# Ledger of designs, part 34: peptides against a protein of PDB entry 4A54

Target 1, 94 residues: chain A of PDB entry 4A54
Amino acid sequence: MSVADFYGSNVEVLLNNDSKARGVITNFDSSNSILQLRLANDSTKSIVTKDIKDLRILPKNEIMPKNGTKSPSTNSTKLKSAETYSSKNKWSMD

## One batch from the design tools (peptide; made by RFdiffusion4, then SolubleMPNN)

Design b2_p15_4_s4 (from b2_p15_4, 7 letters changed)
Fold by OpenDDE base, seed 3:
Structure b2_p15_4_s4 (fold): chain B 94 residues (1-94), chain A 15 residues (1-15)
Amino acid sequence: as target 1 above (94 residues)
Amino acid sequence: SLEDKLSEKLNKSLK
């Protein structure tokens, strides 16, 4: 069994410094011992395998925390409808 | 669980 058999798996990686990373396995460089994860923000993180304390596969039903791209609050600039006050120029012809 | 067994295999493959 190779690491490639787990491509596309969602994993949680515990590093030797006790930090954690979560992402989908996208690649493994066996020559350099580098595991690549796609993170929730679509960025890629490279992890040297020697820095991995433990790795667990997450259940498919665990919703990757989509970093809720805060929908850009479309500041609906309330287009203040310029009330064009049509000043009725009453042209009084005398 | 299946995930535990797979995690074990993956950890072994990374060593």
Scores: peptide ipSAE 0.551, ipTM 0.905, DockQ to the pose 0.100
Fold by OpenDDE base, seed 4:
Structure b2_p15_4_s4 (fold): chain B 94 residues (1-94), chain A 15 residues (1-15)
Amino acid sequence: as target 1 above (94 residues)
Amino acid sequence: SLEDKLSEKLNKSLK
């Protein structure tokens, strides 16, 4: 299994200095042993793998699809305006 | 958990 299999995963990285970084894995440079993370502010952070003490994959917050309570389609009962057919009985009184 | 197993695999791949 390669690091590339985890591209797009949200991770927490614990560094040897006990600092933490959180981000999405965007790239891994195997030649230089550098892991690249996209941070919450859209910046990128490069981490040398030798500085990594531990890495964990964060659970995908299943944004529970807000069951968009279909706002009950207010069946706007279009009150069919009863077209009062005013049958104008034109009483032509001759 | 699956996440723990995947984390373990990822850590191994980074070593």
Scores: peptide ipSAE 0.555, ipTM 0.905, DockQ to the pose 0.110
Fold by OpenDDE base, seed 5:
Structure b2_p15_4_s4 (fold): chain B 94 residues (1-94), chain A 15 residues (1-15)
Amino acid sequence: as target 1 above (94 residues)
Amino acid sequence: SLEDKLSEKLNKSLK
């Protein structure tokens, strides 16, 4: 199985120095043994595979770093609740 | 889990 089969997967990487990185696999350089991750802030981190202690794939239901696909800011037009001013029909009793 | 199996495969592919 190729590392390329996991492109787009969200992963947590534990490094030999016990630091952690979380991101989406964007590329793997087999010649140089470099794994590239896109982080939550849209930056790219390159990790040498020899520095990886462990890697786990995160389930899709976990908050994927919001790839800033600008969800169209649904301008929640605050539907100003039209305060239906109940126009009190002043029934003028004549 | 599926994720565990895939993680194992991925780890093997990186070694």
Scores: peptide ipSAE 0.553, ipTM 0.906, DockQ to the pose 0.123
Fold by OpenDDE base, seed 1:
Formats: C-alpha cells, structure tokens, sequence
Structure b2_p15_4_s4 (fold): chain B 94 residues (1-94), chain A 15 residues (1-15)
C-alpha cells in the first residue's frame, strides 16, 4: 500500500513538537520525504515525514468545516449506450 | 475501526 492510496483523505498529523495539522493529503514527494496537505483555508502545508509522530485518518462523519471545496462532481459521463443500429443489410435478392 | 487500520497502514507507509 502506498501513500498515494490515501490522496484525498482528511487527516490529522501530530508532529514531533506536539503541534497538530489537519488537512487533505494532496501529494507525497518520496524523493524528499515530504507530505503535502491542503488546509481548511485552502493553503498548502508541506511536512517532512521525519517530523511526523503520528497520523490519523479522520472519519467522514466528522464535520469538516464546510469550506465548499466542491467535491469534484464525478460527472458520470452517461455513456450513452450506442444504440447498435442494426444496419438492415437489405440484401435485395434481385 | 476501519479508519484505525488505515491510519496504521498509512503511518507504516510514511516511515
């Protein structure tokens, strides 16, 4: 399981200095060991993973402050079932 | 809870 599997999850991060940050996981830089969070004020916070003491995923029922970040409306592209027009090959047997 | 198990997995992935 990779960190990417948790993109979009709302998390609480406890740092080694006992400070806390809450936000949505937006990115993870594996080369530099940096976790990126989007905060409630739409700012971005970068956290070095070595500074993380503990991280927890927040349950969906916890009232995230409704900053109306529009959940990307999954435009269910209604795949219009291509009506297979059965081309009636009118083979006129003349 | 499921969230606890997932949190554990995430923590392991960040180490």
Amino acid sequence: as target 1 above (94 residues)
Amino acid sequence: SLEDKLSEKLNKSLK
Scores: peptide ipSAE 0.554, ipTM 0.906, DockQ to the pose 0.136

Design b2_p15_5_s1 (from b2_p15_5, 5 letters changed)
Fold by OpenDDE base, seed 3:
Formats: sequence, C-alpha cells, structure tokens
Structure b2_p15_5_s1 (fold): chain B 94 residues (1-94), chain A 15 residues (1-15)
Amino acid sequence: as target 1 above (94 residues)
Amino acid sequence: KLTEELKEALKKALE
C-alpha cells in the first residue's frame, strides 16, 4: 500500500507543535518526506512528515468547512403581498 | 474499524 492510494482523501493532521491542519491529500514527495494538502481555501500546504504527531482520515461525508462564502444573505425581501383590498364599490342601483 | 486500518496504513506509508 502506498501513500498514493490515499490521494483525494480528507485528513486532519496534528502537528508536533499541537497545531492542526485539515485538507485533501494531493501529493507526497517520498524523497523529501513532504505531504501536500489542499486546504479549504484552495491553497496548498506542505507538511514535513517528521512534524506529524498524528493523522486521521475524515469520513467522506464530512463537509470540509467550505470557507463559508457567506451565501449572500438573500435578503428575502419579504414580498409583502400587497393585499389589494379590492374595496367592493357597492354600486347601489336606485 | 476500517478507518483505523486506513490510518495505520497511511502512517506506515509515510514512514
């Protein structure tokens, strides 16, 4: 089994400095022992494997926190349904 | 179970 078998997998990496990185495995440089992760912002982070304290594979259904592009709060303009009160003009024929 | 096995495989591959 090679690291390439895990390309495209979402992982959370705990580093020796207790910081965490989360991303998709995009590449591994075996010569230099560098793991490359694509982060949520589409940037790439290179991690030296010796700096990895722990690693876990995230389930496929775990939505990587998309940097929430704030879905433009569609100000749901409450279409105030203008209740056109049709005033029934009672045309009284005398 | 599968996740743990995968984790160990990945760790081994990174060594």
Scores: peptide ipSAE 0.166, ipTM 0.747, DockQ to the pose 0.375
Fold by OpenDDE base, seed 1:
Structure b2_p15_5_s1 (fold): chain B 94 residues (1-94), chain A 15 residues (1-15)
Amino acid sequence: as target 1 above (94 residues)
Amino acid sequence: KLTEELKEALKKALE
């Protein structure tokens, strides 16, 4: 399982400065440790992973980015790959 | 390490 398997997931990211960002995971840069989110206004936000305090998948009944895909079910025993976004990035976990 | 950390965070979020 790779980070790319989570592309298309709707997430809320809590940053170290207590600010929050909500978006769809569109990319992860393993070389620079940068998580990329598509926001509700269709803009893109890049977040350095060291600045992340917490991260959660948004449930279906919460506000999601416009044109975002469904979040994986929290009741699933196995993590699901997103259907809409490509999982082209391949790298080893460290 | 950071990639693994992110993976674990996402796994936790799905529980």
Scores: peptide ipSAE 0.152, ipTM 0.744, DockQ to the pose 0.061
Fold by OpenDDE base, seed 4:
Structure b2_p15_5_s1 (fold): chain B 94 residues (1-94), chain A 15 residues (1-15)
Amino acid sequence: as target 1 above (94 residues)
Amino acid sequence: KLTEELKEALKKALE
């Protein structure tokens, strides 16, 4: 499973300094280990993954609080459950 | 709610 599978997912990130960020995953730079979030105010936040203490995917029904401008029109990307992902990528060798 | 396993998958993907 790749991070790209979660693009468009709304997440809450807890940082090592105990600050929190909420946003939609828009990009991940694997070379630099940077997770990019689009925030409720349509700004972007880059987070170094080593600074992440924890993260959770927010329920689709959870309303992201708007801070300033209109919530980014994020097409609710259907988050693939692990089961769904596994089912799609399941292979067998005979 | 999304499953904990999905959360873990995301965390693993970020590692």
Scores: peptide ipSAE 0.162, ipTM 0.745, DockQ to the pose 0.189
Fold by OpenDDE base, seed 5:
Structure b2_p15_5_s1 (fold): chain B 94 residues (1-94), chain A 15 residues (1-15)
Amino acid sequence: as target 1 above (94 residues)
Amino acid sequence: KLTEELKEALKKALE
């Protein structure tokens, strides 16, 4: 499992100085040990991994920073309520 | 439980 498997995940990072950052993982530079987050204001924050005290993955229902990347259009498949109009052909025998 | 496993995997991958 690589860090790339978590690209696009929304995370909260707790730093050693007790500051917090929230954003979407966009990149990881292994050569410099730098984690890149896209923040809610569409800016990018670079965090040195040695400064990370803790990290958690945020649930999908939590306010994702509006990554200008269109959340995959949940094709709200309009459940075409196939109103099966059961046309009860009331065969009125007259 | 799954989130904790992912957290651990991510931490390990970042180390």
Scores: peptide ipSAE 0.163, ipTM 0.745, DockQ to the pose 0.443

Design b2_p15_5_s2 (from b2_p15_5, 6 letters changed)
Fold by OpenDDE base, seed 4:
Structure b2_p15_5_s2 (fold): chain B 94 residues (1-94), chain A 15 residues (1-15)
Amino acid sequence: as target 1 above (94 residues)
Amino acid sequence: SLTEELKKAIDEALS
């Protein structure tokens, strides 16, 4: 199974700085280790996978809160500069 | 779980 199989899934991402992001997986760049989410405000957030502490797929019945400051235009977060990601198993499968 | 499968997929893609 590939990450692409999960495109369109709603996820909650917990970052190493303890901030959270929720959105739909729209893309994954394996070369740069970037997970891209579309947020509730229709903006795009690029997350470097090394900054991810944890993530979960949100259940279908969970309502993702919309940001009250939604812009009519889609703002894209530029890809963050990332160091070369070392091959590792970040999470163990239960 | 699907979450675990996603995590696995990410790890595999990065390996």
Scores: peptide ipSAE 0.680, ipTM 0.935, DockQ to the pose 0.577
Fold by OpenDDE base, seed 2:
Structure b2_p15_5_s2 (fold): chain B 94 residues (1-94), chain A 15 residues (1-15)
Amino acid sequence: as target 1 above (94 residues)
Amino acid sequence: SLTEELKKAIDEALS
């Protein structure tokens, strides 16, 4: 599946500098390796994926404050995990 | 998990 399937998901991103960002995935630029988040203040943050140490999808029950309009949320549909991952996976499997 | 699927999707998009 593609990153676009996760547009609207609330995520927490841990950066290599140990700072954190929380927001809704609004876009992914594969050519430039940029993940774009909409933050609680309705601003956008562009994150270069190489700067990401870790990330997680936030539980739907977690309230992410947003100024203005309601943040998009993912559907509650459970996605089936893939059977295999590449050996070059940047992140360790749980 | 959904998180792992997202990570995989990012990795695949960057490969």
Scores: peptide ipSAE 0.670, ipTM 0.934, DockQ to the pose 0.553
Fold by OpenDDE base, seed 3:
Structure b2_p15_5_s2 (fold): chain B 94 residues (1-94), chain A 15 residues (1-15)
Amino acid sequence: as target 1 above (94 residues)
Amino acid sequence: SLTEELKKAIDEALS
């Protein structure tokens, strides 16, 4: 599978600074290692994968909040920290 | 899981 197979998926990204971003995957730039998300306010956020601590795909039944609307409460999911080695991220597989 | 598959896909793209 490729990252493109997940375009349109709603994801929660945990960053190394412990902030979170939620959005729909719109693009992935493999050359620059950038994941692009469309946010609730319809803006685009570019995230360098090296800044990602972990991520998860959100349930399909979870609606994307609109501008000015709080995101629905989601169940806590155990996140495994991403490991960065050189220019790569390394993920643990189930 | 789908999440793990996405992570794998990212890793492979960065390889």
Scores: peptide ipSAE 0.679, ipTM 0.934, DockQ to the pose 0.522
Fold by OpenDDE base, seed 1:
Order: C-alpha cells, then sequence, then structure tokens
Structure b2_p15_5_s2 (fold): chain B 94 residues (1-94), chain A 15 residues (1-15)
C-alpha cells in the first residue's frame, strides 16, 4: 500500500518534542519527507517525518472536534420535475 | 492494523 491510500484518514501524530497534532492526511511529499495534515481549524500543518515520534490512525467514530464547518447545506434545489405541459392543441377543425 | 500499514507505507516511500 502507498501513503496515498490513507489520504482522508484522521491521524494523531506525536512529535519528537512531545507535542501532538491531529488532522486528516491530505498529502505526502516523498521527496521532502513531509506529511501534510488538515487540522480542525482548516489550517494545514506540514510535518517532517523525521520529527514524528509516533502516529496512529484514529477510529472513524472518534468525534474529532468537527470544527463545524457547516458543510454548505447543498440546498438540493428540488429540480421541479418539468411537468410536461401536454399543450392539448385543440385544433378545432371547423 | 491500519496504523501499522500506514507506518509501513511511509517507510517504503522514504526508502
Amino acid sequence: as target 1 above (94 residues)
Amino acid sequence: SLTEELKKAIDEALS
């Protein structure tokens, strides 16, 4: 498997300085050895892998504090079903 | 575990 297979996963990263970061994996730069996380505040954190002491994937049910980014309620505008107005052209042949 | 697989994937990418 590749790191890309884990994009979108919620992870907790423990850094060498004993700080923790939690976020969604958005990218991995193999050339620079950088793991990119989207944090709860929608900011992006780039972590050099050499600074990672440990990491774990968080279970889906772990309520990461959803910063309630209100997913724009896609107002499913109910496309009004085009009522096929059967225009009864009453051709009165008189 | 998924965590171990991720760690492995990172290691492989860095090798």
Scores: peptide ipSAE 0.691, ipTM 0.936, DockQ to the pose 0.736

Design b2_p15_5_s3 (from b2_p15_5, 6 letters changed)
Fold by OpenDDE base, seed 1:
Structure b2_p15_5_s3 (fold): chain B 94 residues (1-94), chain A 15 residues (1-15)
Amino acid sequence: as target 1 above (94 residues)
Amino acid sequence: SLTEKLKEALEKALK
């Protein structure tokens, strides 16, 4: 598995300084070893992985205090299957 | 666990 497989996961990160950050994994920069989190206030936090002491994925059912951040309504855009109307060109030979 | 898998993924990416 790659880190990208976990994009969208809500995680709690414990840093070496004993501070904590919670957010959704949005990106990982392998070149710079930076994990990017979207925080509850919609800001982005970049964390250097060497500063991470520990991390855990938060279960979906953990009632994050509803600060009114709208869970991204997955607008399941129902891809309306374009019914290919096969226009049967009825060649009426009259 | 998913957490362990994430840790492993990070470790691999940082090698």
Scores: peptide ipSAE 0.682, ipTM 0.934, DockQ to the pose 0.699
Fold by OpenDDE base, seed 4:
Order: structure tokens, then C-alpha cells, then sequence
Structure b2_p15_5_s3 (fold): chain B 94 residues (1-94), chain A 15 residues (1-15)
């Protein structure tokens, strides 16, 4: 497998300075050893691989804490099946 | 695990 197979995956990266970054893998530059993440605020963070202490792939269902923007709780509002009320308007022509 | 596969992919790419 290649790193490109993981593009779009949500990851948590633990850096050597004990800081953490969470984002979606958007690119990997092998020539410069840089992993790029798209963060919750839609900014891009470039991380030098040598600065990574550990990483993990986050489950798809983990609500990324959007800073302040209400993750649309896709409450699966059951789209109430529009009951096609076949209103047979029996227009009685008199 | 999928995480381990990613780690392996990174290690291979950095060789």
C-alpha cells in the first residue's frame, strides 16, 4: 500500500513536542517528507514526517470537534417518506 | 490494523 491510498482519511498526529494535530490527509510529499492535513477550519497544515511521534486513523464516526461551527448533527432525520397522497380528486362533473 | 498499514506505507516512502 502507498500513502496515497490513505488520502481522505481522518488522522490524529502526535508530534515530538507532544502537540497534536487532527485532520484529513490531503497530500504526501515524499521528496520533502511532508504530510499535509486539512484541518477543521479548512486550513492546511504541513507536517515534517520526522516530527511525528505517533499517528492513528480516526473512526469515521468520530465527530471532529469543529471549532464553533455546529457540525450539522446529521440527525438522520428520517426523511419521512413523502406519502404520495394520491388525492384521487374525483372531480364529479356534474 | 489500518493505522499500522499507514505507518508502514510512510516508512516505505521515506526510504
Amino acid sequence: as target 1 above (94 residues)
Amino acid sequence: SLTEKLKEALEKALK
Scores: peptide ipSAE 0.686, ipTM 0.934, DockQ to the pose 0.772
Fold by OpenDDE base, seed 2:
Structure b2_p15_5_s3 (fold): chain B 94 residues (1-94), chain A 15 residues (1-15)
Amino acid sequence: as target 1 above (94 residues)
Amino acid sequence: SLTEKLKEALEKALK
């Protein structure tokens, strides 16, 4: 699997400074090691992966950002990724 | 889990 398979996933990222970011994965730049999240306010946050202490994919019943992937539990807007949350839900959450 | 799969994907991409 590639990171691209998770585009549209709603994630919570714990950073090394103990701050948290929650958003939908919109892009990953492997060359620069940058994970891009769309936040609830529709802004984009670029996170350098070395600054990530931990992360988790949030269950679909969690509140998703405004521009998250389509899910049975949310009416989000279209994402750049062709992958839907439903396609990813075939995998076990835990 | 999905989380673990994502972590694995990141690890692979960052090699």
Scores: peptide ipSAE 0.669, ipTM 0.932, DockQ to the pose 0.612
Fold by OpenDDE base, seed 3:
Structure b2_p15_5_s3 (fold): chain B 94 residues (1-94), chain A 15 residues (1-15)
Amino acid sequence: as target 1 above (94 residues)
Amino acid sequence: SLTEKLKEALEKALK
């Protein structure tokens, strides 16, 4: 198997500095030994393979925490129901 | 495991 067979897989990478990165494998540059991950915020992180201490493939059911784009709280502008004050025009038919 | 296969693939590619 080649690294390309794993493109699209979600992985957790433990780096030598004990930091972690999670993302989808999008590319591997063998000439430069760089693994590229697409992160939850849609940015790309390039990781030099020598900096990887460990990695694991995450199960498909693990919901990558989409950075919850705070749905812009559409301030539901309370459409103030324009109370149509029906002014009863009393048409006095004199 | 799939993880081990990925590790093996990386090792082979870096050779």
Scores: peptide ipSAE 0.687, ipTM 0.934, DockQ to the pose 0.614

Design b2_p15_5_s4 (from b2_p15_5, 6 letters changed)
Fold by OpenDDE base, seed 5:
Structure b2_p15_5_s4 (fold): chain B 94 residues (1-94), chain A 15 residues (1-15)
Amino acid sequence: as target 1 above (94 residues)
Amino acid sequence: SLTEKLKEALKKALE
C-alpha cells in the first residue's frame, strides 16, 4: 500500500509542535518526505513527515474541504425500516 | 476498525 492510495482522503494531522492541520491529501513528495494537504479555504499546506506526531482519517460524514469534495457518497442506504407490520390479524371469529 | 487500519497503513507508508 502506497501513500497514493490515500489521495483524496480527509485527514487530521497532529504536529510535533501540538498544532493541528485538517485537509485532503493531494500529494506526497517521497524525495523530500513532504505531505501536501488541501485545506478548507482551498489553500495548500505542505507538511514534513518528520514533524507529524499523529494522524487520523476523518469519517466520511465530516465536512470536507470544498475543492476536494468527493461528494460524500451518502450511500444513505435508506435503511427502509422494515416496519414489521405486526399485522395482529385479530381474526375475531365472532 | 477500518479507520485504525488505514491510519496504521498511512503511517507506515509515510515512514
Scores: peptide ipSAE 0.156, ipTM 0.735, DockQ to the pose 0.357
Fold by OpenDDE base, seed 3:
Structure b2_p15_5_s4 (fold): chain B 94 residues (1-94), chain A 15 residues (1-15)
Amino acid sequence: as target 1 above (94 residues)
Amino acid sequence: SLTEKLKEALKKALE
């Protein structure tokens, strides 16, 4: 089994400095022993394998928290349509 | 578990 068999898998990596990274395995550079992850913000993180303390494969159903793009709160400025009731006083001259 | 087997395989592949 090769690392390529795990491309597309969601993983949580615990590093030697006790920091954690979560992402999808996108590439592995065997010559330099570098694992590449795509993070939730679509950026990439390169991790040297010697810096990996532990690795957990996440279940497919675990929704990687997509950094919720704050839907731009379209401040729907309720254009208060100023209904200018122009009461046209129709002065009927009889 | 399957997950543990995969994890082990991945660790070995990274070595």
Scores: peptide ipSAE 0.155, ipTM 0.737, DockQ to the pose 0.314
Fold by OpenDDE base, seed 1:
Structure b2_p15_5_s4 (fold): chain B 94 residues (1-94), chain A 15 residues (1-15)
Amino acid sequence: as target 1 above (94 residues)
Amino acid sequence: SLTEKLKEALKKALE
């Protein structure tokens, strides 16, 4: 079981500073250990995993405000690795 | 690890 198995799950995250964040897991950056959540206002929050004190998955039946967020259609959009186009600033010294 | 925390959370939610 990988972290990706939890993508689309609604979670509540308790941080070390005792603040809370609620959202849908949209991504996990393993290189930087960052969990990304989509919040109720459709904004994105990035959380460093070392700052997480506790995490719980919210049950589907809990009246999450039905923001008609369409169930992310399981379209496995293969996130094509955004080729970081290193824009080589070709400083053409003439 | 985050994975273990998530697994534990899932277990609790199914209980």
Scores: peptide ipSAE 0.149, ipTM 0.731, DockQ to the pose 0.163
Fold by OpenDDE base, seed 2:
Structure b2_p15_5_s4 (fold): chain B 94 residues (1-94), chain A 15 residues (1-15)
Amino acid sequence: as target 1 above (94 residues)
Amino acid sequence: SLTEKLKEALKKALE
């Protein structure tokens, strides 16, 4: 699986400074090692992966960011492709 | 778990 398979997932990121960020994965820049999250206030947070101590995908029953997509909650199920998932999400917002 | 899969995907992408 690629990181793109998890676009739209709601995640909680624990940073090396012990602060936490919660948001929906909107992009990953492998060249620059940057994970991009959309936060609850619709702002974007760019996180350098080296600053990540830990992360977890949040279950669907957790508080989701505004306009967030449904997070995969099943441990073993195959995630939809990024394109398909993104398209669906876009359509659902229209 | 999905979390572990994401971690693995990140690891691979950063190699």
Scores: peptide ipSAE 0.679, ipTM 0.932, DockQ to the pose 0.619

Design b2_p15_6_s1 (from b2_p15_6, 7 letters changed)
Fold by OpenDDE base, seed 5:
Structure b2_p15_6_s1 (fold): chain B 94 residues (1-94), chain A 15 residues (1-15)
Amino acid sequence: as target 1 above (94 residues)
Amino acid sequence: SEKEKEEKEKKFLSL
């Protein structure tokens, strides 16, 4: 499985500093180990993989708040933090 | 371990 298989996937990245970033994987620079995310504000964030503590693939149904389209008020069902995203959708950097 | 990190990174890259 390659990072390319996750292109277009919505992810939550937990950084070593305990900050979180959510975005769509748009690119991965293997040479520099840099993951590029497109954020909800259409900005891009580059994250060095060494700074990633954990990465989880968000379910497709988790609508990133796109700015313009009124995402229907899908009730913020508290994504139960406990949804063990399948171990297949979790990357942990130890 | 650093080796496990590298392997995970390779696996992530191989992903």
Scores: peptide ipSAE 0.199, ipTM 0.712, DockQ to the pose 0.086; fails the geometry check
Fold by OpenDDE base, seed 4:
Structure b2_p15_6_s1 (fold): chain B 94 residues (1-94), chain A 15 residues (1-15)
Amino acid sequence: as target 1 above (94 residues)
Amino acid sequence: SEKEKEEKEKKFLSL
């Protein structure tokens, strides 16, 4: 997986100073190791990756307060839940 | 350590 695979994902970043930031990953500068987040107020925050203690992807169902910013239609590739086709072969014995 | 930087970078790129 690459950082690019998470573009448009909502994340919570825990920094080394124990502060938290929440936002959408908009860019990553690999040369400078800088992660760019768009915050709920549409501002942009740049975070140096060395200052990141932990990062988690927020579930889609967490109602981030919809400030009406058009969620970029990130083509949510629906991770097709592997429907375990339980092939219950109901063999009807006639 | 440069190695720790590389491991963090690999971990971040592996995310």
Scores: peptide ipSAE 0.196, ipTM 0.710, DockQ to the pose 0.155; fails the geometry check
Fold by OpenDDE base, seed 1:
Structure b2_p15_6_s1 (fold): chain B 94 residues (1-94), chain A 15 residues (1-15)
Amino acid sequence: as target 1 above (94 residues)
Amino acid sequence: SEKEKEEKEKKFLSL
């Protein structure tokens, strides 16, 4: 499954510095490993994937501020709750 | 290694 399959999804990103960002996935630069989010204020934030500690998809029922961009009615494929595998991927860079 | 980065990227892309 590609990150492209999540375009238009609302996500919460937890960064390695324990800061959080919430937004809609608008783009992914695979060459540079950069995730682009549109924030609630219509600004864009670029996040390097190496700086991401955790990412969760927000349920559709969470009252996102209705900025009027109609979430495309992607058919409710019950994305089975991606179990937050808290995989402590302790990437020990040896 | 570049291969490890690619595997991470594939794993991140492969939710």
Scores: peptide ipSAE 0.187, ipTM 0.711, DockQ to the pose 0.086; fails the geometry check
Fold by OpenDDE base, seed 3:
Structure b2_p15_6_s1 (fold): chain B 94 residues (1-94), chain A 15 residues (1-15)
Amino acid sequence: as target 1 above (94 residues)
Amino acid sequence: SEKEKEEKEKKFLSL
């Protein structure tokens, strides 16, 4: 699996300073270790991966306030079983 | 350690 497989996914990021950010993954720069999120106000936030304490993928059914930005129909690559999805939906930086 | 960060990054990229 690659971070690219999560493009268009809604995520919650817990930072090392215990602040939280929620947004859609729009890009990941592997060379510079930078995760780009689109926030609810359509702004973009760049986060250095070293500053990430924890990351979880939010379920699609969690109603983010649909401001009308067409979530691009990322082809539902069936990330298979719901149970394994829950365990894989958490990235912990221990 | 720097190695642990790199392993975590590889794990993140492998997600």
Scores: peptide ipSAE 0.188, ipTM 0.707, DockQ to the pose 0.090; fails the geometry check

